# Peptides against a protein of PDB entry 1ZZD: the designs that were tried, part 37

Target 1, 109 residues: chain A of PDB entry 1ZZD
Amino acid sequence: FQVVNPYLLRDLVDLGIWDEGMKQYLITQNGSIQGLPNVPQELKDLYKTVWEISQKTIINMAADRSVYIDQSHSLNLFLRAPTMGKLTSMHFYGWKKGLKTGMYYLRTQ

## One batch from the design tools (peptide)

Design b1_p29_1_s3 (made by RFdiffusion4, then SolubleMPNN; from b1_p29_1, 19 letters changed)
Fold by OpenDDE base, seed 1:
Structure b1_p29_1_s3 (fold): chain B 109 residues (1-109), chain A 29 residues (1-29)
Amino acid sequence: as target 1 above (109 residues)
Amino acid sequence: DTIDEPTEVELEELEKFRKKLKEEAEKLK
């Protein structure tokens, strides 16, 4: 089971590089963008740290947490001192932003 | 970016999404 980070999907759309080819690439690469030449290094660095977080853990947090944790901190702050609550908030925020771009989750069996 | 508190509509959609994720998460066990 593969899940692509909603923040990543948003950023790919914002960069104007999201298409069917990109979708297939992410599926093949298990969500990694490290090999993409048209992605800024800043984004690669950012999502490298995100990728270090278990996708299983993220899914479990999204599925099990019935309450929203109100956090106004940035994604970078969440990654500096990750807690279950912060990760849940991060996931929600990423999901919400993804919805606005039309793609909030990319998953494959 | 600042995380805003979700609207009621967003919470409803999130709940539906969580249900779907829960079903898919069970497949990982």
Scores: peptide ipSAE 0.016, ipTM 0.310, DockQ to the pose 0.032
Fold by OpenDDE base, seed 4:
Structure b1_p29_1_s3 (fold): chain B 109 residues (1-109), chain A 29 residues (1-29)
Amino acid sequence: as target 1 above (109 residues)
Amino acid sequence: DTIDEPTEVELEELEKFRKKLKEEAEKLK
């Protein structure tokens, strides 16, 4: 598994270069964009300085068994009276939501 | 969005995901 920094993903989308090919490229390059010819150098420089730290942080957060929290009302209810089952559900929900939103996890088959 | 109890299959997927993430994190150290 690899994690794409939410801001990096945003930038790639804004550049109009995010597609399945780009996804596969990032998988093979361990999330690095340094080798992409169609990415502006200024973005490469920006993410060169923070990429490794950001990737480590995001991966560590995702690997943690802690509950993921968002602004959903249902999540607030779970926090008020958490059970082990609810905590697991919240964590899993955070993972699933991350797959659909900014905290993007790249998967290989 | 609603939060439901995960199925056994989903729990297995989550655990596999966690393990792979930890492995990748270690590679970055």
Scores: peptide ipSAE 0.017, ipTM 0.290, DockQ to the pose 0.041
Fold by OpenDDE base, seed 3:
Structure b1_p29_1_s3 (fold): chain B 109 residues (1-109), chain A 29 residues (1-29)
Amino acid sequence: as target 1 above (109 residues)
Amino acid sequence: DTIDEPTEVELEELEKFRKKLKEEAEKLK
């Protein structure tokens, strides 16, 4: 299923623009906020989706943390027992590595 | 394997950044 980046969610909440409409917008835009006129450019630069990032960076991070790309625009996480803490750590790690992706597809094994 | 989690310092810096972004967003209204 689709998982929103917890940091992106927090930022959108802090901006006071998070609601059901925003949620649906992100789903239709595959997690991208680049088209939102009421979002500061600095926030847009902070978060990218998988297709907005270099393939090399994605592969490097994926190889390190048991994730891979099975679709050109989505990062799939495969964990036997995923927790919110693990998801948060993965999002943060990806951000630190330059992924800054706003959405992951999580699959359990 | 375990990966790094946000430190208290990093979270504080993020909060400061969010505050700036919020102020900028308010100017757009």
Scores: peptide ipSAE 0.017, ipTM 0.281, DockQ to the pose 0.049
Fold by OpenDDE base, seed 5:
Structure b1_p29_1_s3 (fold): chain B 109 residues (1-109), chain A 29 residues (1-29)
Amino acid sequence: as target 1 above (109 residues)
Amino acid sequence: DTIDEPTEVELEELEKFRKKLKEEAEKLK
């Protein structure tokens, strides 16, 4: 399965580009939207910072207890000075909300 | 969005989640 940020799914739906093809694309791209031509750059920057960076951090923590924090692409005050605790909480919050909505896990059909 | 620090119970769930992510990441390699 592929872990996906529920807010990303919401934004893709709002853009009118969410479909089965998009779902499969996200699975093959490990949740990355960086290569999508029909997604605004602002959203690419946002989810690079909010989702992709946080996932990398969590995976690194699971692997060797090291962390990766990149603040170069912060888009709001909340993300301008992220701490490890903040990133962890944000990732968990997204996970928990995804579980509640049933949209967190994307599985190949 | 407002993000609060996780409770102890949530931290346990987070650790399980981290383990799962690691396992899935390894499967993709």
Scores: peptide ipSAE 0.017, ipTM 0.295, DockQ to the pose 0.028

Design b1_p29_1_s4 (made by RFdiffusion4, then SolubleMPNN; from b1_p29_1, 17 letters changed)
Fold by OpenDDE base, seed 1:
Structure b1_p29_1_s4 (fold): chain B 109 residues (1-109), chain A 29 residues (1-29)
Amino acid sequence: as target 1 above (109 residues)
Amino acid sequence: DTIDEPTEVELKELEEYKKELEKKKKEEE
């Protein structure tokens, strides 16, 4: 199964690039937007960590009830029996971390 | 840092961020 990031979905819709083709692309790419040419790089960077978290969560949920996430951004999470609500919160947390760095990039460039 | 649901303030920040991203996208095209 695939876990959908609701914030990513909203952002793609707001950018006006969400359609059936985009949906199918994301399915084939296991939720990654890194290969999309019509997505701003800042948005790709913003959701990179979130994507990593999601992949880790999917793997762990399939194998175990416990989720341990260790990312390059020093994001360490340990969840037991995660619910959809917890996953949503985790996605937002990853997004917020990326926002701090991404917004700085936009201001300085 | 705490993992919680987004607040109204954070949602407003998201909207502003998306506006900036769209602006930059148009400038690059």
Scores: peptide ipSAE 0.014, ipTM 0.270, DockQ to the pose 0.039
Fold by OpenDDE base, seed 3:
Structure b1_p29_1_s4 (fold): chain B 109 residues (1-109), chain A 29 residues (1-29)
Amino acid sequence: as target 1 above (109 residues)
Amino acid sequence: DTIDEPTEVELKELEEYKKELEKKKKEEE
């Protein structure tokens, strides 16, 4: 599974560029949008910090949380954000900035 | 609710931290 920021998903939808192709691209790029030419630079800068956090570490810290399907976006699994006690200072900063409302796991069909 | 943009200093620190984590991972393999 590939972890993505819920606000990023919202912004991509608002831009009208969210589709199955975009979903697959994010999976192959480990959640990075830096290589997308149709995304404003301001958004790239905003979500760069979240991307720089180790996806594996985030998954490990949230592994004990309940997983359910979020119907707001097709085929996304939602996890509640990990507690502060499970985060290092650097990872906590990333969580506080972009993952405080939860995280999504993208999957292939 | 709100998301602030990271500073250049913060971005550099995150990149360095990521490199350290990757190094640690390779050493444990």
Scores: peptide ipSAE 0.018, ipTM 0.329, DockQ to the pose 0.026
Fold by OpenDDE base, seed 2:
Structure b1_p29_1_s4 (fold): chain B 109 residues (1-109), chain A 29 residues (1-29)
Amino acid sequence: as target 1 above (109 residues)
Amino acid sequence: DTIDEPTEVELKELEEYKKELEKKKKEEE
């Protein structure tokens, strides 16, 4: 499975590009969105590689807050993610807030 | 649920966090 930041999932849903294909893509790309052509550069910058924590590290940090997503409930779970503030606050609080609120685990369905 | 703009102290903590993340990434490679 692949761990993904809940705010990233929310943003992808808001962009209207979240689907099974996107999920599989993220799994193969280890959660990176840098190669996606239909994602605004602003979001790519927000979720740049320096913030793309390894799956192992994320699991260790958020093992007790993990959320497993299936196809039927994925959208509802994404909508539960809290709203982020300004870009600077997003950089600081985004990952930590995501860890506190739970990390999402993507798997093949 | 909103996030306030970080203070200067929090920005320093952010930089330290970034360094820690980079270190961990390198250790895992």
Scores: peptide ipSAE 0.017, ipTM 0.312, DockQ to the pose 0.056
Fold by OpenDDE base, seed 4:
Structure b1_p29_1_s4 (fold): chain B 109 residues (1-109), chain A 29 residues (1-29)
Amino acid sequence: as target 1 above (109 residues)
Amino acid sequence: DTIDEPTEVELKELEEYKKELEKKKKEEE
């Protein structure tokens, strides 16, 4: 499932730094790009201001793609009443799936 | 695989992975 804001994804692609490794990094960082040295500060500042929107987007994208991943029904249940604990579990699952399968999925909304 | 709360072992693995990623970042600088 997707864990990246679609606008951020576009910007990372434009920078030529988007790949599977970047995806896994973002999963471990809960979608944050603040720690990336190869991202312009201007872009970091932009997404700092829209951080809450980015997090909501991650949740929405996960919900939209819940039927695509393993244990789709379980993920759907988590998204009905998301908590920080549940979100952590989802990110961990995404990380684990990435390590196990190297899954890359991108779909337009 | 199921989606549930990470175990202590899995959390340790996650932290090790994060450290590895940070190490790679520093090597690229």
Scores: peptide ipSAE 0.015, ipTM 0.273, DockQ to the pose 0.021

Design b1_p29_2 (made by RFdiffusion4)
Fold by OpenDDE base, seed 4:
Structure b1_p29_2 (fold): chain B 109 residues (1-109), chain A 29 residues (1-29)
Amino acid sequence: as target 1 above (109 residues)
Amino acid sequence: ALEEAKAAREALLAEMKAAEAAADPAFDF
């Protein structure tokens, strides 16, 4: 598990805002920079963590490439605050989209 | 290099947004 993206680290250093405080902040926030006021919005958009990406979009992309994905490659999904309702919705959505691999690996924050 | 990465990310985000917009609005997660 890597908390800080190496490219993000580089860009933060280049911005001159990398310090021990920033490091501790990122550790606490699991790599998210969305809450930092001194980071340009473009960088925030660039470095969205897996927890900040719509999992619906991930399923859509997986469905679109379903012909090319190996059956052994189960879809990895990330939810910060999973509920049974969300999990059920994701399952039915994946089914509706025709994902051959109905097994999702759920990771929680 | 950073600008190229930003441009690539913007393109990807646009594609993701389009894909999400095409999704069934009954599902939100």
Scores: peptide ipSAE 0.101, ipTM 0.370, DockQ to the pose 0.557
Fold by OpenDDE base, seed 5:
Structure b1_p29_2 (fold): chain B 109 residues (1-109), chain A 29 residues (1-29)
Amino acid sequence: as target 1 above (109 residues)
Amino acid sequence: ALEEAKAAREALLAEMKAAEAAADPAFDF
C-alpha cells in the first residue's frame, strides 16, 4: 500500500523538502500538499487533483492509522458528484475496514 | 513537462482505482 504517490515523492525529494514530517503531513492531509508554504505553486497545481484520489485509498490510509491509534480519527472524503449508492458503499467500506465511528467530513466539488 | 507529469499521475491514479475495484468489487466509489 502506497501512501505517497511516487511521482510526488520524487518531486519533493528533488526539492529537498522531503522528510519524516512531510510524510506525516501528507498522510494526515490525505495526500494534499495545498497547505504547505514551502512547496512551489507549480507542484500544487500539478497535484491539486484531490478529487481524483481514490477514496478507497483514503479509507485504507485512515484504517492503517487506526491500527496504531485507538481513538477515532476525522476522515475527509471527496466526491465530485455523490450518489446515495456511493455514499452507502463508502460507509460500509469504512465499516468493513474497522474504522470506528468518528467525524466524517464529506467534501463535494 | 508539466502536462506529461499530470498525465502520468492521472494514469497512476486510474491504475490504483482499478486495482482497488478488482480487490473489493462490492464497493464502487
Scores: peptide ipSAE 0.084, ipTM 0.330, DockQ to the pose 0.176
Fold by OpenDDE base, seed 2:
Structure b1_p29_2 (fold): chain B 109 residues (1-109), chain A 29 residues (1-29)
Amino acid sequence: as target 1 above (109 residues)
Amino acid sequence: ALEEAKAAREALLAEMKAAEAAADPAFDF
């Protein structure tokens, strides 16, 4: 699988900080640059991975879309450390927000 | 085209942050 986003790679090259060490670092961090002290915050915000985005926010966005959808729609959810409590909360939150389907594609890291 | 894509992503991220702020704190995930 592609660990490093091609556009992120370009931006890191433009910053002059791309090298073999950086490549290996990103591999060990599953593509995350959040822990790098020499990367601008704007770039960190731009290249948040799916594991770094609040799943609550994702559900809210899906609920907003569902206002215009009559049929069921799928939702991808990403959990780094899934627990039964989190899964239950996510399901009931989606229901409370008016999602018409319980079709969640759960992805784990 | 790439700059347009970046701008679109930035706008989406701003919307996501706003949505997170409005989310119910009773749910933790």
Scores: peptide ipSAE 0.092, ipTM 0.360, DockQ to the pose 0.800
Fold by OpenDDE base, seed 3:
Structure b1_p29_2 (fold): chain B 109 residues (1-109), chain A 29 residues (1-29)
Amino acid sequence: as target 1 above (109 residues)
Amino acid sequence: ALEEAKAAREALLAEMKAAEAAADPAFDF
């Protein structure tokens, strides 16, 4: 796994906030900059990790692609703190959106 | 330029989020 996006690394260097401490922080946070107070919100929005975006968005994008193919691409969902309620909602939402292939992998942090 | 591309991406993401919230308010995950 590349923990740090190369474009994010460039932007952090340009901001003058890249150092060994920042590197270690990103490793422990699996590449997330959301908790950093000295990073502009614009960059936080741009560099959301797979753990930080709505899984609904991922399902919608997969459903849109599936319109033009016989079988849906394999769908991987990522939840930081999965609950039975969230899993059930994702399952039925995927069904409602017409995904031909169900959830292939659930990843947790 | 890179800054223009970033701004365009952010605008698109915001529009997507708004559209998804309006289309399926019953699901939040």
Scores: peptide ipSAE 0.074, ipTM 0.319, DockQ to the pose 0.403

Design b1_p29_2_s1 (made by RFdiffusion4, then SolubleMPNN; from b1_p29_2, 18 letters changed)
Fold by OpenDDE base, seed 2:
Structure b1_p29_2_s1 (fold): chain B 109 residues (1-109), chain A 29 residues (1-29)
Amino acid sequence: as target 1 above (109 residues)
Amino acid sequence: MEEEERKKLLEELKKRKEAEAKSDPSYDF
């Protein structure tokens, strides 16, 4: 099922650009606002979907937090178009960063 | 979080992002 991000909804209302057309746009774009010309870049950066976030950044953030947890992260990674090269590089990068779990689930689009 | 602490954090995040962009392209994903 689809869930509306209440913060995104508020900020789009505050911009005066929330309507039924915007709602349908967000549904068709799976919540992405990157293509909207009338949205400030700051909001585009704030409301990135998981497919718009660098997985390298996710691995870095996981590595930074790993020192404060005993077990491991159930670290899920997201690739629109997985390749053997990308998967290999992600595994080696996570390993070099000292992650106990470099990838728990891989999600694809 | 104080405004100065927020600004400092954002600047640090910017520096990290710039350093990552200069890293080995084999780890771009």
Scores: peptide ipSAE 0.151, ipTM 0.467, DockQ to the pose 0.272
Fold by OpenDDE base, seed 4:
Structure b1_p29_2_s1 (fold): chain B 109 residues (1-109), chain A 29 residues (1-29)
Amino acid sequence: as target 1 above (109 residues)
Amino acid sequence: MEEEERKKLLEELKKRKEAEAKSDPSYDF
């Protein structure tokens, strides 16, 4: 089910752009604000959906914390449009970064 | 999220974006 992000809601209210039309837009865009011309880039950078987050950054953060984890972590990766090239690159990048678990689940859209 | 935590998060996001731009163009995904 869908859940309202209360922080996004507040920031859109503070911008004076929250209405029923904005609500319906967010529902149709699965929570993405990237296409909204009246939203500052700062908020677009803050409120990324999982499909808009760099998976390279996710792997980097996973590598940085992995040295402090006794076992491993269930690293889930998200690709809107997966290709064999991207998947191979992600696996080898995670491996070169020393990850024990390069990918627990892959989610696609 | 408190305003000071929001500012810290935005500064960290900026630093990460700058680091990504300097990274090897290999492994872009």
Scores: peptide ipSAE 0.153, ipTM 0.465, DockQ to the pose 0.497; fails the geometry check
Fold by OpenDDE base, seed 3:
Structure b1_p29_2_s1 (fold): chain B 109 residues (1-109), chain A 29 residues (1-29)
Amino acid sequence: as target 1 above (109 residues)
Amino acid sequence: MEEEERKKLLEELKKRKEAEAKSDPSYDF
Protein backbone atom coordinates (compact mmCIF):
# COMPACT_ATOMS: atom_id res chain seq x y z
CA PHE B 1 0.00 0.00 0.00
CA GLN B 2 1.05 3.65 -0.47
CA VAL B 3 2.29 5.78 2.43
CA VAL B 4 2.61 9.57 2.24
CA ASN B 5 6.10 10.81 3.15
CA PRO B 6 5.62 12.57 6.55
CA TYR B 7 8.10 15.35 5.67
CA LEU B 8 6.29 16.02 2.38
CA LEU B 9 2.97 16.02 4.27
CA ARG B 10 4.32 18.63 6.72
CA ASP B 11 5.63 20.87 3.93
CA LEU B 12 2.30 20.69 2.04
CA VAL B 13 0.46 21.61 5.27
CA ASP B 14 2.90 24.51 5.83
CA LEU B 15 2.11 25.70 2.28
CA GLY B 16 -1.61 25.59 3.15
CA ILE B 17 -2.37 23.27 0.19
CA TRP B 18 -2.99 19.97 2.02
CA ASP B 19 -6.57 18.71 1.71
CA GLU B 20 -8.46 15.58 0.61
CA GLY B 21 -8.04 16.63 -3.04
CA MET B 22 -4.25 16.84 -2.62
CA LYS B 23 -4.25 13.41 -0.97
CA GLN B 24 -6.17 11.91 -3.91
CA TYR B 25 -3.84 13.68 -6.36
CA LEU B 26 -0.75 12.13 -4.70
CA ILE B 27 -2.37 8.67 -4.82
CA THR B 28 -3.18 9.09 -8.53
CA GLN B 29 0.34 10.38 -9.30
CA ASN B 30 2.07 7.58 -7.31
CA GLY B 31 3.57 10.15 -4.92
CA SER B 32 4.86 12.58 -7.57
CA ILE B 33 4.51 16.33 -6.91
CA GLN B 34 6.27 17.40 -10.14
CA GLY B 35 2.98 18.32 -11.83
CA LEU B 36 1.76 20.64 -9.02
CA PRO B 37 1.88 24.30 -10.17
CA ASN B 38 1.53 25.73 -6.63
CA VAL B 39 4.58 23.87 -5.19
CA PRO B 40 8.01 25.61 -5.24
CA GLN B 41 10.65 24.05 -7.52
CA GLU B 42 12.96 23.54 -4.52
CA LEU B 43 10.38 21.22 -2.92
CA LYS B 44 9.86 19.39 -6.25
CA ASP B 45 13.64 18.81 -6.38
CA LEU B 46 13.65 17.58 -2.76
CA TYR B 47 10.69 15.18 -3.04
CA LYS B 48 11.49 13.23 -6.21
CA THR B 49 10.12 9.71 -6.59
CA VAL B 50 12.55 6.91 -7.53
CA TRP B 51 11.44 7.30 -11.18
CA GLU B 52 12.42 11.02 -11.16
CA ILE B 53 15.92 10.59 -9.68
CA SER B 54 18.80 10.74 -12.17
CA GLN B 55 20.30 7.25 -12.46
CA LYS B 56 23.57 8.84 -13.62
CA THR B 57 23.76 10.66 -10.27
CA ILE B 58 22.98 7.39 -8.45
CA ILE B 59 25.86 5.66 -10.33
CA ASN B 60 28.21 8.56 -9.47
CA MET B 61 27.30 8.37 -5.78
CA ALA B 62 27.75 4.58 -5.85
CA ALA B 63 31.21 4.99 -7.44
CA ASP B 64 32.20 7.55 -4.78
CA ARG B 65 31.21 5.10 -2.00
CA SER B 66 32.66 1.98 -3.69
CA VAL B 67 36.25 2.67 -2.56
CA TYR B 68 35.10 2.27 1.06
CA ILE B 69 33.13 -0.99 0.50
CA ASP B 70 35.02 -4.30 0.76
CA GLN B 71 32.74 -6.59 -1.26
CA SER B 72 30.42 -4.53 -3.49
CA HIS B 73 27.26 -2.42 -3.55
CA SER B 74 23.93 -4.10 -4.45
CA LEU B 75 23.18 -1.14 -6.73
CA ASN B 76 19.61 -1.13 -8.03
CA LEU B 77 18.71 1.09 -11.00
CA PHE B 78 15.27 2.41 -11.96
CA LEU B 79 13.97 3.19 -15.46
CA ARG B 80 10.37 4.02 -16.43
CA ALA B 81 10.96 2.93 -20.04
CA PRO B 82 14.19 0.95 -20.51
CA THR B 83 15.76 0.71 -23.97
CA MET B 84 18.79 -1.29 -25.14
CA GLY B 85 20.59 2.01 -25.73
CA LYS B 86 19.95 3.25 -22.15
CA LEU B 87 20.91 -0.12 -20.63
CA THR B 88 24.13 -0.27 -22.65
CA SER B 89 24.99 3.32 -21.67
CA MET B 90 24.32 2.60 -17.97
CA HIS B 91 26.49 -0.55 -18.00
CA PHE B 92 29.42 1.12 -19.76
CA TYR B 93 29.14 4.24 -17.59
CA GLY B 94 29.15 2.19 -14.37
CA TRP B 95 32.12 0.17 -15.70
CA LYS B 96 34.07 3.33 -16.62
CA LYS B 97 33.38 4.64 -13.09
CA GLY B 98 35.02 1.49 -11.67
CA LEU B 99 31.90 -0.11 -10.18
CA LYS B 100 32.31 -3.80 -9.32
CA THR B 101 28.50 -4.07 -9.56
CA GLY B 102 27.08 -1.71 -12.18
CA MET B 103 23.51 -2.99 -11.83
CA TYR B 104 22.35 -5.63 -9.36
CA TYR B 105 18.67 -5.24 -10.27
CA LEU B 106 16.87 -3.19 -12.86
CA ARG B 107 13.44 -1.94 -11.80
CA THR B 108 10.93 -0.81 -14.44
CA GLN B 109 7.52 1.03 -14.12
CA MET A 1 14.65 17.33 9.67
CA GLU A 2 15.59 20.73 11.06
CA GLU A 3 15.02 23.86 8.94
CA GLU A 4 18.75 24.57 8.55
CA GLU A 5 19.45 20.97 7.44
CA ARG A 6 16.60 21.28 4.92
CA LYS A 7 18.06 24.52 3.49
CA LYS A 8 21.52 22.94 3.11
CA LEU A 9 20.03 19.88 1.38
CA LEU A 10 18.06 22.06 -1.06
CA GLU A 11 21.18 24.08 -1.92
CA GLU A 12 23.20 20.90 -2.52
CA LEU A 13 20.43 19.43 -4.71
CA LYS A 14 20.35 22.65 -6.76
CA LYS A 15 24.14 22.50 -7.34
CA ARG A 16 23.92 18.81 -8.34
CA LYS A 17 21.09 19.55 -10.79
CA GLU A 18 23.13 22.32 -12.43
CA ALA A 19 26.20 20.06 -12.69
CA GLU A 20 24.14 17.20 -14.15
CA ALA A 21 22.66 19.50 -16.81
CA LYS A 22 26.24 20.17 -18.03
CA SER A 23 27.23 16.48 -18.10
CA ASP A 24 28.02 14.43 -21.23
CA PRO A 25 24.74 13.80 -23.12
CA SER A 26 26.15 10.51 -24.49
CA TYR A 27 25.08 8.95 -21.18
CA ASP A 28 21.43 10.05 -21.13
CA PHE A 29 19.45 7.73 -18.86
Scores: peptide ipSAE 0.149, ipTM 0.455, DockQ to the pose 0.460
Fold by OpenDDE base, seed 1:
Structure b1_p29_2_s1 (fold): chain B 109 residues (1-109), chain A 29 residues (1-29)
Amino acid sequence: as target 1 above (109 residues)
Amino acid sequence: MEEEERKKLLEELKKRKEAEAKSDPSYDF
């Protein structure tokens, strides 16, 4: 099911660009605003979909939290177009960062 | 409160990007 991000909705209203066309656009783009020319880059950076987020950053954040967690993270990784090279790199990177769980689930499109 | 939290999140995102840029470029994914 689809869930509207209320913060994104507000910011689009504040920009004066919220209408039924924008709503349909967001549906067709699976919530991505990266293609919108009239949206500031700041908002594009804030409202990245999971497919637009650096998985390296996700691994880094997981590593940073790991020192405060007794057990481990259910760390999910998201690749729009996975390759064996990328997956291998991610596994070794997570390992080098000392993650107990390098990847719980891989999500792909 | 919500606008202040939004600004804080944006600043945190900036810091994360800066940290990522300093990391080993051989790990890009």
Scores: peptide ipSAE 0.162, ipTM 0.480, DockQ to the pose 0.615

Design b1_p29_2_s2 (made by RFdiffusion4, then SolubleMPNN; from b1_p29_2, 17 letters changed)
Fold by OpenDDE base, seed 4:
Structure b1_p29_2_s2 (fold): chain B 109 residues (1-109), chain A 29 residues (1-29)
Amino acid sequence: as target 1 above (109 residues)
Amino acid sequence: EEEKKLKELKELLKKMKEAEAKSDPSYDF
């Protein structure tokens, strides 16, 4: 059982494209709307899944938080197709951004 | 209230994308 993001649901209803077919599509796509031709790019950008968000952004947000806390906070990163190059880049980028602790968890699709 | 939150989120997203565009292109992930 999967729950659709309520805000996404609202916006799809407002677009007049919400139906049972759309619901089933989202289930099969694990919540992704990136492949839908009738959805504005603005909404596609807003409703990216964890696999579609730049992990650099996640690292940036973590780094920004880290300056306000004494202890390391957990960081989960998501890669659809991990490569050694990407992993190395993520590690060094996180280090360069001043994260107290490196990557805690890597999740793959 | 939800509409306000959505607008704020969209604005934040825009700012983040702009910041990403200025970031080091050697890090793409």
Scores: peptide ipSAE 0.056, ipTM 0.322, DockQ to the pose 0.562; fails the geometry check
Fold by OpenDDE base, seed 3:
Structure b1_p29_2_s2 (fold): chain B 109 residues (1-109), chain A 29 residues (1-29)
Amino acid sequence: as target 1 above (109 residues)
Amino acid sequence: EEEKKLKELKELLKKMKEAEAKSDPSYDF
């Protein structure tokens, strides 16, 4: 099931654009507001879904954290349209960045 | 205050994206 971010809901209400149509839009778009012309870009950047976040950034953040932990933490990566090329690049990039283990979980849409 | 914070966040995200673009192109995905 899909859950709307409560802070996103608040901000949409404050903008005066929350209604039944907006609710149905979010359901059909799996929570994405990127296509809405009446939402400021700053809010779009803040409320990205997992499918809209750079996985390279996620790997970088994981590599930075791994310096301070003994055991490998669970790393979840999200790709809307995975390809063998992307998976290979992500694997080798993570390895080059010094991740102790490869990707634990791949999520696809 | 919230508007200022959102602008600062936008600039930070832009800088991060630019830094990522300058990374090794052999690891594009």
Scores: peptide ipSAE 0.063, ipTM 0.324, DockQ to the pose 0.309
Fold by OpenDDE base, seed 2:
Structure b1_p29_2_s2 (fold): chain B 109 residues (1-109), chain A 29 residues (1-29)
Amino acid sequence: as target 1 above (109 residues)
Amino acid sequence: EEEKKLKELKELLKKMKEAEAKSDPSYDF
């Protein structure tokens, strides 16, 4: 099961690179466009999959918006290859950043 | 308009990367 981001689809169509080959590529790559040479880097940076985003950035963003809410966010973190070291680092980093809940859910690929 | 939006997005991404770089490098994940 895979859902294509509708905005990504639009932008690929606007670039004139959307075709059946591109569709099959996205299916095989789980929605990633990082390996496509004909896509601008800015779009690659914009349309990162959850596995391609720095989880540190996700924690930072959660901490930044947490000051506007009195409840903890349902924070989901995604790691391709979780290690105890990474998990510990995420928990302590989240705590250091002042998150009420350092991690709610961990997802792995 | 699209070029303008792309430039704005690029600048935002740059700021995000700079902010990330200023974070404690001991936390890498």
Scores: peptide ipSAE 0.064, ipTM 0.317, DockQ to the pose 0.419
Fold by OpenDDE base, seed 5:
Structure b1_p29_2_s2 (fold): chain B 109 residues (1-109), chain A 29 residues (1-29)
Amino acid sequence: as target 1 above (109 residues)
Amino acid sequence: EEEKKLKELKELLKKMKEAEAKSDPSYDF
């Protein structure tokens, strides 16, 4: 079953836009609010799904954490529309950032 | 307290976006 983020639910209620239609919209959009015209952009930026967050940011955070561990941690990356160019860029970027281990798992939508 | 937490999250998000903007533009993904 799909669970709505409780903080997102609260914010949508506070905006007065939560109803059954909104609930069904979120279900069909797998939790994404990016297409909603009545939601402030700041909230859209805050409540990005794994498919909407920059994977470069994920790699940067992984690189920052890697200085504290001897063995590489698992890294999961998410691309809605993967291309060979994007995959190559992510691989070399991760390498350039000093990750001991490249991408462990790629998820596609 | 919730307003404070939201402010902290917004500031963190801003810092993340700024760090991302400083990344090498030759890597597009």
Scores: peptide ipSAE 0.057, ipTM 0.325, DockQ to the pose 0.627

